Peptides against a protein of PDB entry 5HDT. Designs and how they scored, part 22

Target 1, 163 residues: chain A of PDB entry 5HDT
Amino acid sequence: MVVKTFMDMDQDSEEEKELYLNLALHLASDFFLKHPDKDVRLLVACCLADIFRIYAPEAPYTSPDKLKDIFMFITRQLKGLEDTKSPQFNRYFYLLENIAWVKSYNICFELEDSNEIFTQLYRTLFSVINNGHNQKVHMHMVDLMSSIICEGDTVSQELLDTV
Target 2, 163 residues: chain A of PDB entry 5HDT as posed
Amino acid sequence: MVVKTFMDMDQDSEEEKELYLNLALHLASDFFLKHPDKDVRLLVACCLADIFRIYAPEAPHTSPDKLKDIFMFITRQLKGLEDTKSPQFNRYFYLLENIAWVKSYNICFELEDSNEIFTQLYRTLFSVINNGHNQKVHMHMVDLMSSIICEGDTVSQELLDTV

## One batch from the design tools (peptide; aimed at target 1 W101)

Design b2_p17_3_s2 (made by RFdiffusion4, then SolubleMPNN; from b2_p17_3, 8 letters changed)
Fold by OpenDDE base, seed 1:
Structure b2_p17_3_s2 (fold): chain B 163 residues (1-163), chain A 17 residues (1-17)
Amino acid sequence: as target 1 above (163 residues)
Amino acid sequence: EEERKEERKKFLEEEEK
């Protein structure tokens, strides 16, 4: 229900954005980010991705530490892209497509730990990418990584070594 | 845009299971 609510919401619905702001904030709590169920965590990640889409270009989260936690969390979920035969693969694809198109990670440039976040993202993507993925998956991965490199003024040596 | 719509559709179909 909650996931569907944010999926159906667009950026033009200002009244709805205000109405569901508290829900968006609660979804970033440790209760959800550290939920023991892997499928729940995936749904939370998809919901968070939609929240970034809806509230773009500015996230509703005001805490830099919370933003870091969220993106590290989303990055961990992307590991699920490794199994294309999984019943949940379409949800992982949804997550990837969303964050690539929205350029959600670009918010991280304002964070002190941006290099850590991007490094972990790249490591994760390279760990799961394979020739079995279709062209669309590859394109989204490339779009996501390229956008960060192109818009970033500096890239850590560790990140460069990963690429 | 059509791709995104299709992915949303797939997502919703799986949520109904």
Scores: peptide ipSAE 0.178, ipTM 0.786, DockQ to the pose 0.571
OpenDDE base, seeds 2, 3, 4, 5: peptide ipSAE 0.171, 0.137, 0.176, 0.162; ipTM 0.798, 0.781, 0.798, 0.799

Design b2_p17_3_s3 (made by RFdiffusion4, then SolubleMPNN; from b2_p17_3, 10 letters changed)
Fold by OpenDDE base, seed 5:
Structure b2_p17_3_s3 (fold): chain B 163 residues (1-163), chain A 17 residues (1-17)
Amino acid sequence: as target 1 above (163 residues)
Amino acid sequence: MEEYKEERKKFLELEEK
């Protein structure tokens, strides 16, 4: 129910955005980010990605620490892209496509720990990329990484070493 | 955008099953 609500919502629904603000904030709680079930965490990540899409260009999360936690959480879920034969692969694909299209990670440039977040993202993507991935998956991965590099004024040596 | 919208639709259909 909650998942469907956010997925169906669009950026032009200002009244709905206000109505569901508390729910969006609740989804970023430790209860969901640290949920023991892997499939639940994947669904939470997809919901969070949709929230970023809906509220773009700004996120409803005002705490830098919370934003960092969310993006580190999403990055961890992207590890599931490794197994292309998993029944959950389509949901992992949805997550990747969403965050690549929305350029969700670009909000991290406002964070002090942006380089850490981007480095972890790149390491994760390079760790899961394999020959079983189709061209679309590769394209989204490249688009995601390239957007961050192009918008960054300076790229840390650590990030460059990761690429 | 169009590809994302299509994928979103497919995702919703999967969640309803």
Scores: peptide ipSAE 0.026, ipTM 0.619, DockQ to the pose 0.685
OpenDDE base, seeds 1, 2, 3, 4: peptide ipSAE 0.025, 0.025, 0.025, 0.026; ipTM 0.611, 0.609, 0.608, 0.605; seed 4 fails the geometry check

Design b2_p17_3_s4 (made by RFdiffusion4, then SolubleMPNN; from b2_p17_3, 10 letters changed)
Fold by OpenDDE base, seed 4:
Order: structure tokens, then C-alpha cells, then sequence
Structure b2_p17_3_s4 (fold): chain B 163 residues (1-163), chain A 17 residues (1-17)
């Protein structure tokens, strides 16, 4: 199972990182990012989150356009956090916790469209926040947003208006 | 680490269903 493979992989396993690099690259293909099945897209997002964790602080994806696509994709998946009673909620939680802990979005600071990515992230998070979320969910959302604010050299006015 | 391990466990359990 692809999801389990990356989930169980250690950051220090250099041989494994090299072995599964091609798989990581394939997971970022349009085939997966634009997959018609919502559950598949969620699993892809979780895998991508683990890939960012494993290869941190550098992503295996070298194309700025690809990185943008990936993070916009992940951001779209976070919309699923709005339904706390969904059978897939734990996977959405996994995604959120991972990207918050790893600070995956910090890679985006080098992208030309970083402000767009961060703005969409914040808008998405605020759109899904509800009283049904437990403290852990809120903490991860705050951690994710705070990390970007604290580590960013400058924040666009649009992003500030969103917050 | 504890929380992450728990979430990973939950993730795997859902895959087994």
C-alpha cells in the first residue's frame, strides 16, 4: 500500500527515500491530483504530506508550478475538515496534523505565488472551522497559520485581510 | 510523537475496514 509505505518511512532512511522517489513524483501527477474520486484525492494528499515530511526540508518536486499545484491541491482537500462526523475525518485530521507539524507550507515561501497559496489556505481553514472541532483540530489549524505568519518575511495585505 | 502515532494507528485501522 502506497499510503502505508510513506507513512512508515523514516526521514533518515536515505536508501528508501531514493528508492521511492519515482513513486513520490508519480503521486504528484495530474492523474492523481485531478482524480475524480474524492477519497482517492484525500489519500493522495496524505501521501504527499508524508512525502514532504520524509524529504524535509527539501521537496523532491523541483518544478515551482508543480509545487504550487500540490499545495493548492492539499488546500482544497482540507475543505473536508468541515464535517467532523465524516467517516474520513480521521484522515483529514492526519493531513492537517502532518502539514502543521512538518510546516510543509514553508516550502511555498520561495514560490512566486506564495501569497496566493497562503491566502487560499487561510480562507479554507476559516471556512471549515466550526464548533464541532475538538481542541486538537483547532490547535493544528492555529499552528499551521501561525507558523506561516511567524516565518514569513512579509505578509500581503490580502492575507492580512483574510486573517 | 504520541499524538502522531495514535493518528497513524487510526489511519491504518480505517484502511482495514
Amino acid sequence: as target 1 above (163 residues)
Amino acid sequence: DKERKEERKKFLEEEEK
Scores: peptide ipSAE 0.150, ipTM 0.786, DockQ to the pose 0.593
OpenDDE base, seeds 1, 2, 3, 5: peptide ipSAE 0.115, 0.142, 0.125, 0.129; ipTM 0.766, 0.788, 0.777, 0.773

Design b2_p17_4 (made by RFdiffusion4)
Pose (drawn by RFdiffusion4):
Structure b2_p17_4 (pose): chain A 163 residues (1-163), chain P 17 residues (1-17)
Amino acid sequence: as target 2 above (163 residues)
Amino acid sequence: SFDEWYEEWLTKLLEKS
């Protein structure tokens, strides 16, 4: 249910944002990012993605250490894109479609471990892509990775090598 | 359903763009 409200919520709705702001900060808790249940991490990942969409360009989570945990957590969930036969695939697709549209990962440009995050993101996307994915999956991955290069400060040799 | 919600969300997002 929380996924639906965060999906339907708008950047304009200042009222609903101030109301759900405490829940948004809570969903990033370590209880969720490390929950052993695959279905829970997926739902939390979709929420954190819209939470970044709703509150842009000013995200609610300010702690860099915590901000790092989230985007690495999201990258681990993008591994789910590989199983195109799973009933949960369309939810992983929604996650990919969202962070691609919102360019949420660009928040990491300011983090000290930005290169590790972007490198692990690139490796993951190139390791999950297969013949089961339609062109929309390919398109969203390019949109996601293109923003990091075009709008980033630099490209390390390590990140360039993953391509 | 999730697919119905998804189509409604995508249509709304594209109209606002």

Design b2_p17_4_s1 (made by RFdiffusion4, then SolubleMPNN; from b2_p17_4, 11 letters changed)
Fold by OpenDDE base, seed 5:
Structure b2_p17_4_s1 (fold): chain B 163 residues (1-163), chain A 17 residues (1-17)
Amino acid sequence: as target 1 above (163 residues)
Amino acid sequence: SWEELYKKIKEKRLKKE
């Protein structure tokens, strides 16, 4: 699969960014976002997360509707974090770790529908969090939510640490 | 809003502890 070329990629040079631009755009197509195989969708989400890391601080996607679709898609994949014993859990962990560290969702503040995206993210994270998750998973979830809250400037860091 | 949702969920979790 073409999407596998983006797995575990480091941040690329400007020349490499141009080379992968068409592939990045193709990964965001309906063919991949609506793929019938759940494992393929997870892999696509990881690749998209890698693309955001590579192209940071800006995404190669210019359409706000496409960006919304991508982040709503990634949010749906995070539901897989609930089952810590799943053979695919390591991929879900990778996805969470990546988007938390890169602060990928912060680009959504530029979107008109940011409120909807963040609402769905928070709802999803709190729905899947359980006692089976280790400290690292909890840390990444808190970091992801804290980054968004801090950017919005609504809650103090002390209050966020209590979550 | 997502801010209001965060507040409500946070309060719920704090009550469970």
Scores: peptide ipSAE 0.062, ipTM 0.659, DockQ to the pose 0.019
OpenDDE base, seeds 1, 2, 3, 4: peptide ipSAE 0.029, 0.026, 0.028, 0.026; ipTM 0.636, 0.620, 0.614, 0.622; seed 2 fails the geometry check

Design b2_p17_4_s2 (made by RFdiffusion4, then SolubleMPNN; from b2_p17_4, 12 letters changed)
Fold by OpenDDE base, seed 4:
Structure b2_p17_4_s2 (fold): chain B 163 residues (1-163), chain A 17 residues (1-17)
Amino acid sequence: as target 1 above (163 residues)
Amino acid sequence: SWEELLKKREEKRLAKA
């Protein structure tokens, strides 16, 4: 229900955005980010991705540390893309598609540890990419990585070396 | 995209002003 709610929400729904603000904040709590169930974490990641889409170009999370935690969390969930035959692959695909299209990681440019976040993202994507992925998955992965390079004013050499 | 979302938000802001 929560997933569907955020998935269908539009950034133009200001009243609704305000209504679910507290929920958005709760979803970023350690309770959810460190939830023991990997499927729950995936759902949380999808919700967070939707939240970033809905509230773009801003986020309801005011703490830079929290933002870092969230994106590192999302990055960790992307590891699930490796198994294309997993029953949860469609949700991993949704997560990838969302963050790639929205370019949600672009909010990280203002963070002190942006390079760390991007580096971990690239490493994760390259670690899970395989020939079993269809063209759409590959496209989203490339889009996600290229958007960061193209939109970033400065990219560390370390990040460039990972590409 | 992020840029499109930014643009929409800016347009909305301007429309309300």
Scores: peptide ipSAE 0.084, ipTM 0.627, DockQ to the pose 0.046
OpenDDE base, seeds 1, 2, 3, 5: peptide ipSAE 0.053, 0.051, 0.062, 0.070; ipTM 0.596, 0.598, 0.600, 0.604

Design b2_p17_4_s3 (made by RFdiffusion4, then SolubleMPNN; from b2_p17_4, 10 letters changed)
Fold by OpenDDE base, seed 5:
Structure b2_p17_4_s3 (fold): chain B 163 residues (1-163), chain A 17 residues (1-17)
Amino acid sequence: as target 1 above (163 residues)
Amino acid sequence: SWEELLEKRRKKLEEKE
């Protein structure tokens, strides 16, 4: 129910954005980010991705630490892309497509720990990429990585080592 | 538009750099 609500919401619904602000904040709580069920965590990640899409170019999360936690959380969920035969693969694909299209990770450039976040993202993507992925998956992965490199003025050696 | 929103975000990020 909650997932469906955010998925159908658009950026122009200002009244709805205000109405669901509290819900958006609660979805980023430790209760959801550290939920023991991996399927629940995947759904939470998709909801968070939708929240970033809806509230773009801003985010309702004002704490740098919270933003870091969220993106590290999303990055961990992307590991599920490795198994293309999983029943949940379509949701992992949705997550990847969303964050690539929105360029959600670009908000991390304002964070002090941006390099750590990007490094973990690249490591995760390269660890799960395989020949079983179709062209669309590869395209979204490349788009996601390229947008970060192009936006950044200086790429750290550590990041270059992961590419 | 979405493109306008992205541009606004880009400008804000550049101002912080």
Scores: peptide ipSAE 0.031, ipTM 0.599, DockQ to the pose 0.037
OpenDDE base, seeds 1, 2, 3, 4: peptide ipSAE 0.021, 0.029, 0.021, 0.020; ipTM 0.552, 0.575, 0.552, 0.609

Design b2_p17_4_s4 (made by RFdiffusion4, then SolubleMPNN; from b2_p17_4, 10 letters changed)
Fold by OpenDDE base, seed 4:
Structure b2_p17_4_s4 (fold): chain B 163 residues (1-163), chain A 17 residues (1-17)
Amino acid sequence: as target 1 above (163 residues)
Amino acid sequence: SFEELLEKREKERLEKE
């Protein structure tokens, strides 16, 4: 009876994930990733981060090229962390917190261009770090970078040079 | 919003674990 209950719960969870699959795939379309409105792009990035959280450790995106596009897109949005006084800063913080906690970028290790993605991420984070950031922001940035270093089997010299 | 739906889904998932 206990086993059956667990099986039913797992089935329900999978069905719900399937329900959101089409929406998840739609959010990764060029229409959203290349949207002209900066605030819309930020919202899209947050939604994508949530999708990675829900589907972790897997992702509903099976195309390596699409995954690369998504993470390069998310990386570009992180530039918004620079201005701590921006009305949208809280949403940028949300984005950072989620990707750091979920370790979303770790899925990129399976990609051929993983080093490029990580290099861009590190460059972006180092470019936005400033004295205006509180301890929580710094912690998430460190957690995000440390997770990639610790779980990576190999790190390219190019990536090391950016650190 | 879609984001809110995803957050709710994640919360439900964690509660079932």
Scores: peptide ipSAE 0.033, ipTM 0.568, DockQ to the pose 0.139
OpenDDE base, seeds 1, 2, 3, 5: peptide ipSAE 0.026, 0.032, 0.022, 0.024; ipTM 0.570, 0.525, 0.550, 0.564; seeds 1, 2 fail the geometry check

Design b2_p17_5 (made by RFdiffusion4)
Pose (drawn by RFdiffusion4):
Structure b2_p17_5 (pose): chain A 163 residues (1-163), chain P 17 residues (1-17)
Amino acid sequence: as target 2 above (163 residues)
Amino acid sequence: EEEDYWKEKRNEFHEYF
């Protein structure tokens, strides 16, 4: 249910944002990022993605250490894109489609471990892509990775090698 | 127009949650 309200919420709705702001900060808790249940991490990941959409360009989570935990957590969930036969696939696709549209990962440009995050993101996307994915999946991955290069400060040799 | 387009795309995912 929280996924639906965060999915339907708007950047304009200042009222609902101030109301759900405390929940948004809470969903990033370590209780969720490391929850052993696959279905919970997926739902949390979709929420954190819209939470970044709704509050842009000013995200609620300010702690860099915590901000790092979130985007590495999201990258681990993008591994779910590989199983195109799973009933949960369309939810993983929604997650990909969201962070691609919102360019949420660009928040990591300021983090000290940006290269590790972007490198692990690139490796993951190139390791999950298969013949089961339509062109929309390919398109969203390019949009996601293109923004990191075009709008980033630099491209390390390690990140360039993953391509 | 872009916001409406994106909202329509998000509505496609209402059945999966």

Design b2_p17_5_s1 (made by RFdiffusion4, then SolubleMPNN; from b2_p17_5, 11 letters changed)
Fold by OpenDDE base, seed 5:
Structure b2_p17_5_s1 (fold): chain B 163 residues (1-163), chain A 17 residues (1-17)
Amino acid sequence: as target 1 above (163 residues)
Amino acid sequence: MEKELYKERRKEYYDIF
């Protein structure tokens, strides 16, 4: 139910954005980010991806440390893209398509630890990319990676070595 | 991709949740 609530919400839904702000903040709590059930964590990641879409260009999270935790969390969930035969693959695809289209990781450029976040993202994507992925999966992965390279004035040598 | 196009695209995922 909560996932569908944010899926249906638009960026210009100002009253709804205010109404569900506290829920958005609650979903980023350690209770959800460190939830022991991987399916719950995937659902949380999808919600967070939509929250970034809805509240763009800003995020409702004011703490740089919290933002880092969220993006590192989302990055970890992307490992699920490796198994194309999983019943949950379509939800992982939703997550990938969302963050690629929204360019949600662009908010990380304002963080001190942006290079760490981008490095972990690239390492994760390269670890799961395989010939079993269809062209759309590859396209979203390339869009996500190229956006970061093209929009960042300075990319660390470590990230360049990863590419 | 335009916002309206992606809104329609999101509807395709509605039943997987």
Scores: peptide ipSAE 0.508, ipTM 0.922, DockQ to the pose 0.805
OpenDDE base, seeds 1, 2, 3, 4: peptide ipSAE 0.505, 0.500, 0.495, 0.493; ipTM 0.920, 0.920, 0.919, 0.919; seed 4 fails the geometry check

Design b2_p17_5_s2 (made by RFdiffusion4, then SolubleMPNN; from b2_p17_5, 11 letters changed)
Fold by OpenDDE base, seed 5:
Structure b2_p17_5_s2 (fold): chain B 163 residues (1-163), chain A 17 residues (1-17)
Amino acid sequence: as target 1 above (163 residues)
Amino acid sequence: MEKELYKERRKEYYPFF
């Protein structure tokens, strides 16, 4: 129910954005980010991806530490892309397509630990990419990585070593 | 991709949620 609520919400729905703001903040709590159920964490990641879409260009999260936690959390969920035969693969596909289209990780350029976040993202994507992925999955991965490289003024040597 | 196009694309994922 909650996942579809955010999936259906548009960026210009100002009244709805205000109405569901508290829910958006609650979904980023440690209770959900550290939830023991893997399927729950995936659903939370999909909601967070839509929250970034809806509230773009400014996330509703005001804490840099919270933003870092969220993006590190989303990055960890992307590891689920490694199993193309998983019953949950279409949800992982949704997550990947969303963050690639929205360019959600570009918010991280304002964070002090942006290089750490980008490095972990690239390492994760390179660890899961395989020939079993269709062309669309590969395209979204490339779009996500290229957007970060193209919009960054400087890329750390550590990140360059991973590419 | 345009916003309206992606909105329609998101609906294709509804059966999985």
Scores: peptide ipSAE 0.594, ipTM 0.934, DockQ to the pose 0.820
OpenDDE base, seeds 1, 2, 3, 4: peptide ipSAE 0.517, 0.561, 0.048, 0.577; ipTM 0.917, 0.926, 0.729, 0.932; seeds 2, 4 fail the geometry check

Design b2_p17_5_s3 (made by RFdiffusion4, then SolubleMPNN; from b2_p17_5, 13 letters changed)
Fold by OpenDDE base, seed 5:
Structure b2_p17_5_s3 (fold): chain B 163 residues (1-163), chain A 17 residues (1-17)
Amino acid sequence: as target 1 above (163 residues)
Amino acid sequence: SLKELYKEERKKYYDIF
């Protein structure tokens, strides 16, 4: 499966990064981002998270609009963290841990609509967080949010009101 | 390194995909 291909890929594998570049671009197409199957969208999000990891610090996507779409898409998938008893929860956890560790959302600081993206992220995380989540889930959520606040020179009042 | 530690931790996800 394509998910495992990117999951196992290393940042320093320049030959593989070049080989799978077109596939990475294809996975960000509307066909996948708007796929009707929720489980497929989750897998796509996991792939995209790994793509950001592999190509860091520079994403292979050059369009600001595409980057915004991707991060808004990933943010929407994080809603699945709400049900801790879902069979797919471990994959949602993978997504959360990945983006928190890589600090994937930091690339959004270069986007004009960064505050919108961050606001949606915070709202989503606060909407799904509950007492059923273990310490690691809470830790990753806090790390993700704190990193954005600490690295931003100015945080919008709207974002502060969300926190 | 932290990168290596992360790689090791990621191995736990091999069976969920």
Scores: peptide ipSAE 0.343, ipTM 0.881, DockQ to the pose 0.854
OpenDDE base, seeds 1, 2, 3, 4: peptide ipSAE 0.012, 0.105, 0.016, 0.322; ipTM 0.467, 0.754, 0.463, 0.874

Design b2_p17_5_s4 (made by RFdiffusion4, then SolubleMPNN; from b2_p17_5, 12 letters changed)
Fold by OpenDDE base, seed 5:
Order: sequence, then C-alpha cells, then structure tokens
Structure b2_p17_5_s4 (fold): chain B 163 residues (1-163), chain A 17 residues (1-17)
Amino acid sequence: as target 1 above (163 residues)
Amino acid sequence: MEKELYKEERSKYYSIF
C-alpha cells in the first residue's frame, strides 16, 4: 500500500527518495487533491505529510502554487479532527502529530502567501478544538501554532486577531 | 528546520493503515 511505503521510508534513503519521486509528484495532482472520497483525501494528506518529512528540509515540489495548494489541502483535512468518535480519527491524529512534529508548515515561510496559509491553519484548528480532545491533541495543536509564531520574525495583525 | 520522525515512533500507527 502506498501509505505504508512512504510511512516506512526514512529521510536518509536517497535511493528510495529518487525511486518514488514521480509517485510523490503524482500524489500532489489535482486528481488526488480534489478526489471526491473523503477517506481517500485523508490518506493522500497522510502521504503528503510523510513526503514532506522524507524530503525535509526541502520539498520535491518546485512550484510555489503547488506548495500552497498542498498545504491548503492538508489544512482542510484537519477539519476531521472535530469528531473524536470517528473511526478515522486515529488517521487524523497521525496527520496532526506528523505535521506538528516535523514542523512541515515552516516551509511555507518561503511562500508569498504564507500569512494566508497560517491564518487558515489557525482558524481551522480553533474551529475544531473541543473538550473531547485529549491532552496530546491539544499539545500538538499548540506546538504547531507556537512553532509558526516563534519562527516568523513578524506576525501580521490578521494572524494575531485569529489567535 | 524540520525534525526527524523516527521509524520506531511511527510504528505505532502501522495498524491504522
């Protein structure tokens, strides 16, 4: 399965990184980002999160527009964290933990629309956070948001208003 | 900089995929 392939891949596996480069690029296509099945989109998001982990500190995607699309896509998937009783919650948790741990969104600082991406991320996280979330979920959400604030030299007023 | 996410820490998720 494709998800397990990237999940099991290490950052220092140069031969595998080259071998699966085309697959990584293909997973970021509109076919997958706009797939009608919600569960497929979640799995794609998990793969993309692992791809960012594997290719860190760089990304295999050269287009800033594509990078923006991917992170906006991942942000939209995080809405699934709202339902803690969902059978897919553990996969949403995996997505959250991965992107928080790796600090995947930090690559967005290179993008012109970084503030838009971060603002949308914060709005999404605050919209889904609830009392049903355990301590680890809250911790990863806070770590993700704090990392972005601390890494940025300046924070827009719009972002501050979101926090 | 992005952090390393080790296989041992990810192994707990193998059953959910």
Scores: peptide ipSAE 0.172, ipTM 0.776, DockQ to the pose 0.509
OpenDDE base, seeds 1, 2, 3, 4: peptide ipSAE 0.033, 0.054, 0.028, 0.084; ipTM 0.643, 0.730, 0.614, 0.760

Design b2_p17_6 (made by RFdiffusion4)
Pose (drawn by RFdiffusion4):
Structure b2_p17_6 (pose): chain A 163 residues (1-163), chain P 17 residues (1-17)
Amino acid sequence: as target 2 above (163 residues)
Amino acid sequence: SEEFWKERREEYHPYFD
């Protein structure tokens, strides 16, 4: 249910944002990012993606250490894109389609471990892509990775090598 | 673009029902 309200919420709705702001900060808790249940991490990942969409360009989570945990957690969930036969696939696709549209990962440009995050993101995307994915999956991955290069400060040799 | 994106997100409602 929380996924639907965060999915339908708007950047304009200042009222609903101030109301759900405390829940948005809570969903990033370590209880969720490391929850052993696959279905829970997926739902939390979709929420955190819209939470970044709704509050842009000013995200609620300010702690860099915590901000790092989130985007590495999301990258681990993008591994679910590989199983195109799973009933949960369309939810992983929603996650991909969201962070691609919102360019949420660009928040990591300011983090000290930005290169590790972007490198692990690139490796993951190139390791999950297969013949089961339609062109929309390919398109969203390019949109996601293109923004990091075009709008980033630099491209390390390590990140360039993953391509 | 906002209208399109909103409608696109409503297409995901069944996957989360």

Design b2_p17_6_s1 (made by RFdiffusion4, then SolubleMPNN; from b2_p17_6, 9 letters changed)
Fold by OpenDDE base, seed 3:
Structure b2_p17_6_s1 (fold): chain B 163 residues (1-163), chain A 17 residues (1-17)
Amino acid sequence: as target 1 above (163 residues)
Amino acid sequence: SKEEYKKRRRTYYPIFE
């Protein structure tokens, strides 16, 4: 129910954005980010991706530390892209497509630890990329990484060397 | 940039087998 609600919500639904603000904040709590069930964590990540889409260009999370935690959390979920035969692969694809199209990670440039976040993202993507992925998956991965490089005048040389 | 991260009218739907 909650997952479906955020998936169907568009960015022009101002009344709904206000209504579900508290839910968005609670989804970023340790209870959900550290949930023991990996399938639940994936659903949480998808919801968080939709929250970033809905509230773009500003996230409802005011704490830099919380934003860092969220993006590190989403990055960890992207590890699930490694198995194309997983029953959950389509949800991992949804997560990837969403964050790539919205350019969600670009909000991290406001964070002091942006290089750490981007480094972990790139390491994760390169660790899961394989020949079993179709062209669309590869394109989303490239779009996600290139968007950060194009905007990032603060991107470390180490990160640039991976491109 | 914030301008590139601007609002885009797009609704996502899950794809299921």
Scores: peptide ipSAE 0.128, ipTM 0.780, DockQ to the pose 0.150
OpenDDE base, seeds 1, 2, 4, 5: peptide ipSAE 0.077, 0.094, 0.093, 0.083; ipTM 0.788, 0.791, 0.800, 0.765; seed 4 fails the geometry check

Design b2_p17_6_s2 (made by RFdiffusion4, then SolubleMPNN; from b2_p17_6, 8 letters changed)
Fold by OpenDDE base, seed 4:
Structure b2_p17_6_s2 (fold): chain B 163 residues (1-163), chain A 17 residues (1-17)
Amino acid sequence: as target 1 above (163 residues)
Amino acid sequence: SAAEYKARRREYYPVFD
C-alpha cells in the first residue's frame, strides 16, 4: 500500500506530496530504520528512495543527522544486491535503479559527513558487485558512483584514494 | 518562483519511470 503510493507519485503532484509528508517523515523514524526484519527494511529503503525522488531536490527531512542516518541506512540495504537469486532481488534492483537515476545521494554534499557516506557507499557497491549481475545492474552501480564523482565538487581526492 | 523550482527539479532530478 505505502510502497505503491510513493511509487506512483510523481514530482508534479504537489497536493499529494503535501498530503503524504507526515507519512514520509514517519518512514524515516528509528522504528523503521532499525526494524528487525530485513525485508521490511528493504521496503522502507525503497519508499525512502521514492520520497527522495518525488520531493527532489529538497527532501522533507530537515535534520542533517536524520539525512545521514537515512543514507547510511540505504547503503546498508544495498548489501542485498549480492545475491542475484534472492526472492527480494527485484526490490534491491529497484532501489539501486531509483537512487542511481534520481542521483539521490547528491543531496549528501551539503552534509558534514558526506565523505563518510560516499565512502561507505563505494565500499558497499564494490563488495557486492559480482559476475552474476547483469549489465543493467553494473550500469546502475557505475552511474551511481560516477554521478557523485562527476557532479560533486566537494568530493576530495583523499576520498577517491581511500576507495 | 514555483515554476522555476519545478523546472530545476526536472532538470537535475528527472522523474523515475
Scores: peptide ipSAE 0.023, ipTM 0.576, DockQ to the pose 0.057
OpenDDE base, seeds 1, 2, 3, 5: peptide ipSAE 0.018, 0.019, 0.020, 0.020; ipTM 0.563, 0.567, 0.550, 0.574; seed 2 fails the geometry check

Design b2_p17_6_s3 (made by RFdiffusion4, then SolubleMPNN; from b2_p17_6, 10 letters changed)
Fold by OpenDDE base, seed 1:
Structure b2_p17_6_s3 (fold): chain B 163 residues (1-163), chain A 17 residues (1-17)
Amino acid sequence: as target 1 above (163 residues)
Amino acid sequence: MKEEYKKHRKTYYPFFD
């Protein structure tokens, strides 16, 4: 129900955004980020992606450390894109499509550890990308990576070496 | 957010219901 709530919410729904702000904050707790069930973690990641979409261009999370944890968490979930035959693949695709469209990772430019986050993202994407993925998956991955490169003032050499 | 994306999400991701 929570996943659907955020998924269906519009960016201009100001009253709803305020109403569910507390829930959005709780979804970023260690309880959810470190949940033992991988399917639950995937759903949490999708919710977080929608939260970034809804509250764009500003995230509701005020702590830089929390933002880092969230994006590192989302990055880890993207590993699930490797198995295209998984019954959960479409949800992983949703996650990828969402964050690519919204350009959610661009929020990380404000973080001190942005290079670490981007490096892990690129490593993860290149670890899972394969010829079995359809053109749309490839496009979203490219869009996600290119947006960071094009809009970033500085890119670490380590990140460049990964690409 | 573009309306086309909103429609797209509702069409292709109904499994979240």
Scores: peptide ipSAE 0.156, ipTM 0.807, DockQ to the pose 0.657
OpenDDE base, seeds 2, 3, 4, 5: peptide ipSAE 0.149, 0.137, 0.029, 0.080; ipTM 0.802, 0.792, 0.649, 0.738

